# Ledger of designs, part 166: peptides against a protein of PDB entry 6GMG

Target 1, 331 residues: chain A of PDB entry 6GMG
Amino acid sequence: DSDDRVTPPAEPLDRMPDPYRPSYGRAETVVNNYIRKWQQVYSHRDGRKQQMTEEQREWLSYGCVGVTWVNSGQYPTNRLAFASFDEDRFKNELKNGRPRSGETRAEFEGRVAKESFDEEKGFQRAREVASVMNRALENAHDESAYLDNLKKELANGNDALRNEDARSPFYSALRNTPSFKERNGGNHDPSRMKAVIYSKHFWSGQDRSSSADKRKYGDPDAFRPAPGTGLVDMSRDRNIPRSPTSPGEGFVNFDYGWFGAQTEADADKTVWTHGNHYHAPNGSLGAMHVYESKFRNWSEGYSDFDRGAYVITFIPKSWNTAPDKVKQGWP

## One batch from the design tools (peptide; made by RFdiffusion4, then SolubleMPNN)

Design b2_p12_6_s1 (from b2_p12_6, 7 letters changed)
Fold by OpenDDE base, seed 4:
Structure b2_p12_6_s1 (fold): chain B 331 residues (1-331), chain A 12 residues (1-12)
Amino acid sequence: as target 1 above (331 residues)
Amino acid sequence: GPTSQTGPRLSV
């Protein structure tokens, strides 16, 4: 019930965090303690620590999406999303595989489709594209220069993204970023911006006009990446949860994980920051907790979701919400 | 109306 959501109180700027709690390869803390860590580590604007504003605390209070929201500076639009899907694996498993005991045909097809996505390759693709974008940004002082640089970089790599329409989310993403236009942000200077990554987990079976089986077990054809580019059309994602398969079963609408711009080459060593639910300290859900997970823990996901996407957006280089190195937990 | 902003509850 969204009615129980509460904005966490302000934390003094100099208040140090309490130690995080280890939990099955994750580091976990209550939202107020994450605010303390955020102020010490991630709050810097132009090298100066900032207290998390009331607006930022309100954004954060929305749960997993709130972590991405406060660190990216905008509510996730999910327009520039990447994934990897093994079509040959999918076809082979459908042809040669068999439903498990008690598994319906629709359940089998949904499971096989889910298993045909490669989270590591999807993440790698997003990192590759973000790297290309960052090279294009580095010496570009206007959008035209950025776009020219981007096209050159893509041509040099023989990347299929070079063939995308000028109005596509790929080419329009920078100009559509509010912080790019802000005086204290990019100030319309691409070289003041950097590409960052977050991930979304969600359900494929969101079409209300589709079969009940697709809503329960997944739509095998939904949210597949385009060949060559890896782009996922997210326009059909309306935050609709999986339909219950049994009485009393319920699923949540999404999960968001913040990666930012870590330079760690080993995907398995990267840290993903996410929340469990909206902050409801006096409600049935309880206080919001923030988790810092390794990629393996993040990419595992939940039965609530059968899709993962890796999304690129932009933040000012003057923000410290996406540092090169992220340390799990505290101290 | 707008969907509620909720994420998964991690089992501790």
Scores: peptide ipSAE 0.042, ipTM 0.774, DockQ to the pose 0.462; fails the geometry check
Fold by OpenDDE base, seed 5:
Structure b2_p12_6_s1 (fold): chain B 331 residues (1-331), chain A 12 residues (1-12)
Amino acid sequence: as target 1 above (331 residues)
Amino acid sequence: GPTSQTGPRLSV
């Protein structure tokens, strides 16, 4: 916890946002203004606008993870994560490719592994699975009915997820969602819930027992999706940043982007909401800014990260934090 | 201690 983190003040419920600043396909604003937009657009519970609570403002103040936290209603667990990895591309590039001028072998292998992930296919896989889950939720009034529906849907599509263990994050995700159990949430009724998506960017070389090269340049074998399912084992993600390659270099631990449940079929037109850092208006980092980025801008990521995952969780249908259409910026 | 949830600085 940064000692200089501050919880943004409350904003009046009816206060309209100031215009966002457009920048190269993104819309940017200060966190206080995002709270205003959130209250106007995303705050609704059972059709009624809500002021962002002190607890929600505190969650939001943590930065990029805070945006996902406030909209999903829980701190990201990242258990049900998807990605797409082109193993043939990876093998072929390692075999036939060469390090760039000044690039070490470890740096080359790390880069090739990073480039072998397909962010668009990973996102599409998560959307496909979320759609299956939503169909399974629709008429299910208890968890058993949901699981039965889910198995049937997967069987009909010949999806490899049908072979997952009952304890797999895939089948346990709903029951492990706090809002599913809440009286004012799902109230243990799956039909009151919907699947939503967020993304995490992180570093592969997190194993402290591994080589220094893996920590500096990436672990080519880490956090690959399982064949057929696309599931990523996130158990080894401990929010450890990339190790410096030179003195004075520093990297950030992660990035989170909120997608929710947008119905836009064109991935490039989808909007991802994320924050730059924790809110420190009186500190060296300054005030937190919130960005609404197109998928291209989000999926580009940063040199701090060599992995992306697309994670499914659940929220009550009565929440408006994941609308079918998201408008970038304001107005 | 809990790792600071810093998030990345977007150079815009």
Scores: peptide ipSAE 0.043, ipTM 0.776, DockQ to the pose 0.474; fails the geometry check
Fold by OpenDDE base, seed 3:
Structure b2_p12_6_s1 (fold): chain B 331 residues (1-331), chain A 12 residues (1-12)
Amino acid sequence: as target 1 above (331 residues)
Amino acid sequence: GPTSQTGPRLSV
């Protein structure tokens, strides 16, 4: 309900953040304080700090998606998404496993499907692909050169993505990035861009024409990655939450986590930035809080969601919203 | 330690 959403006020450019609150591997702060941190750490354009604009503050105010929005420069389209699914585990567990006491067959199948996704491998795949893309971008001064480089890199690695159609989100992602076309962004020069990663948690059982059980307990067949590529068709994700299984139960639509372009090789040490909800300081939800979580905390997700996807997009290299190193919290 | 819930993820 966006009616209570408020755009956070501007923060002075030189205002330092207050200390973040540590909590079980997370660092937490109110959105206004995150803006202060963002201005000090992430706001840089061509090496110069920038005050977060009113537009950017408005984007941020939308909550978890707002964190990804302000840092990526566009509302998430989620078109280039990756995951990892263990088909053998899924089949074996369905065959040999048993529903828990009181668990329905549909609930069992939904749970088994959820548990057959590997978040770490999904993240690893996205990082691998982002690395390939970054190599393809490095010396490409037009889109044609980028695409040629990309195909060569994929061929050298014998990657199944080399067989994707030219119209695939994989090949079209760069040209569809607004900041690539902007004069002060990429200016149509691929070498000025870099690949970045964010993650989305969402519900699989979104098909209104499917059974009620799938809407309640998950659709075991939905949003699986394609074999070999790891690509997830996100076209059916309509931000529909899980259906209640009991009276008074409610679920939220999604969660977004921003990773960017961290170079930390240990997945467990990577930092994911996300928000709890839209900023409603005078509403029932209250002020928006921003969390900086380790991968373990992020990838755990919530019962609201049974899918996680790792999405690649692009930002200009002149932006500092995706630095090589992210420090959790403040100071 | 245990993970904590971050609250409702009600966004756009």
Scores: peptide ipSAE 0.031, ipTM 0.718, DockQ to the pose 0.116
Fold by OpenDDE base, seed 2:
Structure b2_p12_6_s1 (fold): chain B 331 residues (1-331), chain A 12 residues (1-12)
Amino acid sequence: as target 1 above (331 residues)
Amino acid sequence: GPTSQTGPRLSV
């Protein structure tokens, strides 16, 4: 229960991390040790190390979402989300494929839909868009200049995002970023901001008015990207977990992975930082652990989830929570 | 967003 959540204690600013431990191709550590690493590597504001504040430690204590929260500076809104879905594969598999032995039709359709998402292409689309945004942010000293630059970039690339409404999360994302408005953040200067990426895993079958089968096995039609843009309408994501298929079965609500702004061109070499659960050192769940996973380990996800989205937000360039290079583990 | 949200339990 979330009632067992505890805020990790402060770590001295100069405390070096203990070595991370390998676990199934990822690097793992306890949350307190991640705080130590964060202070050494990611805490910098204008080149100066910062102790993780009590507020930041509290955010972090929420688990996987806490990792994204502390590094992005805000609770994830998930409004600017991208994915890739192979419609032809989906249709062909539904037509020519057959349910496995013991698999219901709904289970089959849910599985086929899940398998029709391409996590790598979804991630690539988000990186492409983030790159366009970063070019638009460059030398833009007000939001109007940023938006004009963005439209020009999209036109030059013949990108379908150019047709999005001005109120779309795509165009409104910057102005809706708290750190953009902060004096010590963007100070309303787009050129002081950069686009960053995180990922969310979640369940498609969240509609309580839908069939029980969709809630148990997935909704094949839910949370698909729009053709051309790759945008996913996340408005129906209410953090509702998968419904149990048997008594005693339970699923978790979501997973979040932090990528930031790594420049590694090979997706498979990118590092994703995420947490296992909220910090409950005195509870049944135990202490929170933080994982630094390669893309394959992150994108594999869990049976709890049948959707992955790659979300763009913004942070001040003065923050070091999204460096060009992320080293897995410690040292 | 809601601050009542918690991360998953990963069985690694």
Scores: peptide ipSAE 0.043, ipTM 0.780, DockQ to the pose 0.530; fails the geometry check

Design b2_p12_6_s2 (from b2_p12_6, 6 letters changed)
Fold by OpenDDE base, seed 1:
Structure b2_p12_6_s2 (fold): chain B 331 residues (1-331), chain A 12 residues (1-12)
Amino acid sequence: as target 1 above (331 residues)
Amino acid sequence: SPTSQTGPRLQV
């Protein structure tokens, strides 16, 4: 943790945001102005606006992960993650493709693996599963009813997730959500909860026992989705950055983007909310900025990362942190 | 413990 991280001050509940500025097809603002927007748009509990609490402002101050944290109500655990990988493309490019000029074999293989992930299909899979979960939640008043509904929905769709173990992250995700158990949250009633989505970008070459080449250029075999389910085993993600390939090069540990529960069918029109770094107004990094990006801007990622995962968690329906429609920027 | 984002985002 950085010693120069600061919790943003409270904003009056009636304070309207200043206009966002355009930045590379995104809407951008400073964290304090995002708090103002959040209070006007996302803060609602049972239809009533709330001031962002000191605890929530502290969570937010952690940067991109803080945006997901404050909106989901918990630190991301990443246990229920989805992706899409084209095995045929991967095999074909390895066989018939050629390294670029100056590209090593390891760099070529890492790049081909990265390019074999389909971010749009990964996102679509997470949305499909979230929809199934939401249907299972609708009329379930206890966990047993939810699980029974979920199994029926999966059977009706002939979904490979029906074969997952009862102890898997898929079936245990609801019971492991703190807000599900809270009296003012779900109160152990599944019908009071809804599925929400966030995304994480990270590096595949995190195994310290692997070759230096895998740490520099990626591990082509790491963090692939299971066939049929699309589930990614995230247990080996320890927030380890990419290793430098040249002197003076450095990479960041992760990126998180908040989607929530938008109903926009066109992926390209969906809005992803994320931060640049932790809030350090008196430090070298400066104030935290918040970005609202379209899917294209989000899914492009950075050279820091060669994996993207789309993660499902749950929030109470009484929260407005995941509305059906999200407007980019302000006003 | 929570982990903070430790670097600025690349401008794209």
Scores: peptide ipSAE 0.038, ipTM 0.764, DockQ to the pose 0.675
Fold by OpenDDE base, seed 2:
Structure b2_p12_6_s2 (fold): chain B 331 residues (1-331), chain A 12 residues (1-12)
Amino acid sequence: as target 1 above (331 residues)
Amino acid sequence: SPTSQTGPRLQV
């Protein structure tokens, strides 16, 4: 029950983290220890360490989404999302493949669709776009200058995103970022902002008007990226979990992984920070744990999810929640 | 209210 959620207590600003625990290629710690790490490493505003505020601790307490929330400064809206889907693979496998023994047609199609997404290419696309955006943010002192720069960059690269509507999430993302408007954030100066990335895992079969099979096994046609742009329409994502296939089976609604703005060129070496569940130290779920996973561990996801999207948002450059290098674990 | 993750059990 969400009623068991507790806000983690404050940690002294100078308190060093305890060592993280290795867990299947991940580094794991309890949420309180992550707060300690966050204060030492990620809390900096204009080069000054900050204690995680009560509000930030409350955000963090919501689990995986809380990790992205505290680091991005806003609850994820997921509007500017990218993925990669191999349409040829999908069509070929549907045509030439067969359901496994005991696999229904709907289960087969859902599985084939899931397997036709390329998480690495989706992530690469988001990084490419974030790079373009970051160049457009440079020396842009108002939104108009940013948008003009962005259009020029897209034209130079012959990027299909140049054809997006001015009201699209792509062009509106900066202006819709609260920290862009904040005095201690961007202060309406694009050059004070940088693009950052997080990922969301979720279920495709969320349409209640669809077949029960799609809700159980996935909707093969849902949440595909647009050709050329890689944009995913996330408007139908309502945080609805996968439907149970058997009595007593339950699935979670989403997972969020924070990447930020790491400069590591090798995707496999990038670090993704995420949480297991909301913080319920006295509840059945127990204390929240935070994981720092390599891309392979993150992108693998869970059976709860058949979609991954890579989302771009913005944070002030003065924040250290998205450093160029992220070290996995502690020390 | 923001939706809390009930957390995928990391299949340990």
Scores: peptide ipSAE 0.038, ipTM 0.767, DockQ to the pose 0.579; fails the geometry check
Fold by OpenDDE base, seed 3:
Structure b2_p12_6_s2 (fold): chain B 331 residues (1-331), chain A 12 residues (1-12)
Amino acid sequence: as target 1 above (331 residues)
Amino acid sequence: SPTSQTGPRLQV
């Protein structure tokens, strides 16, 4: 329920941010101070700083999803998602492992499934694919040229994505990006676009027709990546939170982390930007805070979630919302 | 309307 959501006020374009607060290996600040940082660092269009618009501030106010929204320029569709799942580990642990003391069979299976996902490999796969896409974009001046380049790159790498249907989210992602079609964006020129990455944490047990145990402890079979491609079918993700396991327990619907297009080769040194909740300065949740976390802090997630997906989308190269280098905090 | 994050995170 977001009835208490408030759009943060405008910040002067020249206002410098206050120092971020260290928080257990993260950098934290209130949303208004993030707007100040964003205007100084990420706001650039064609090399010129921009004040965050009312619309962008409204998007940002939605919390963790708002951080991804304002930086990607669109509400997350999550269609082009990647993960890594160790099927052998999963099978072996189910066969040879046992529930912990007090752990139900369903809880055990859900936990084993969660633990069989490799967040680092999932992120690496998304980065690999984004790199292939970026090469395909570089000299492509129409969508047909982009798709031809992409197929050639995939064939050269013997990548299983080459076998995806033309209607697959993989091939349709660019054409379905609003900023690609915008005159001041891509203007239908793929070479003006770049691939970017964000991550979503969510709950696997969202099927209302499934057992209560799957809703409480996870669905071990849900949201697994396809073998070879790493693609996750996100069509069943309806932003349904984990079901309570005890009275008074409650879980949140999702978390989003923005990575963009950082070139840092060491995953552990990459910075992920995310929010705690929607901005409700006069409500029970309080003001929205923005966090800049290292990959380890981001990928750890919360007990609310048993899936992480790494999603590719596109932004115009003229935007500075996805710079090659991201500094944690301020200064 | 887009779905917002409804729960607090990283409360210290």
Scores: peptide ipSAE 0.040, ipTM 0.770, DockQ to the pose 0.620; fails the geometry check
Fold by OpenDDE base, seed 4:
Structure b2_p12_6_s2 (fold): chain B 331 residues (1-331), chain A 12 residues (1-12)
Amino acid sequence: as target 1 above (331 residues)
Amino acid sequence: SPTSQTGPRLQV
């Protein structure tokens, strides 16, 4: 029960982290030690270290979503999401492939759909769009200038996003970011903001009116990106977990991974920060742990999920929660 | 609500 959640205590601003535990390309630590690292590395506002506030510690205590929440400054809305889906692979595998021994037709179709998503290309698309947005932000001092710059950049690249409606999540994302309007944030100046990326893993078979098979094995048609843009309609994502396939089986509702604004060109070398569960040191789940994973370890996901989306949001450039370089673990 | 949200249990 969420009733066992505890807010981690404050850590002194000068307290150094203990070493992280390395494990198969990941670095792991308890949430309190992550707070220490965060204060040393990511807490800076206008170049000054800050103690993680009680509010920020409370946000962090929610687990994987809490890591993204504390670093982005808002609860994830997931409106500006990207993915890549290989339609030809999907059709070919359905036509020429066969169910495995003991695999149902619905299980086969769900698996083939999952395998037809390309996590690397989805991430690359989000990075491409974030780069375009950052160029549009750079010298724009009002929203109108930003939107004009964005349209010009998209036209120059012949990007299908230029045809999106002005009310779409793509064009409205900046104005809908609370930190853009804050005096100590963007102060309504786009040039003070930068695009950042996080990822969400979730289940496709969330429609309660659908077949039981889709809820158990996935909905092959759900949460596909739009051709040309790569945009995913996330409106049907209600954090509903996969349905059990056997008695006693249970699945979790989502996973979130924070990337920020790393400049590392090699996707495989990028670091993704995420948590295991909400902080319940006195409960059955135990203390929250934070993981810093390479892209391979992040993108692998779990059997709980058959979709990955890469989401763009914005933070003030004065925040250090999304540095150009992220070092895995400590020291 | 955010209060009902849970993350995965990572096995490393």
Scores: peptide ipSAE 0.041, ipTM 0.771, DockQ to the pose 0.558; fails the geometry check

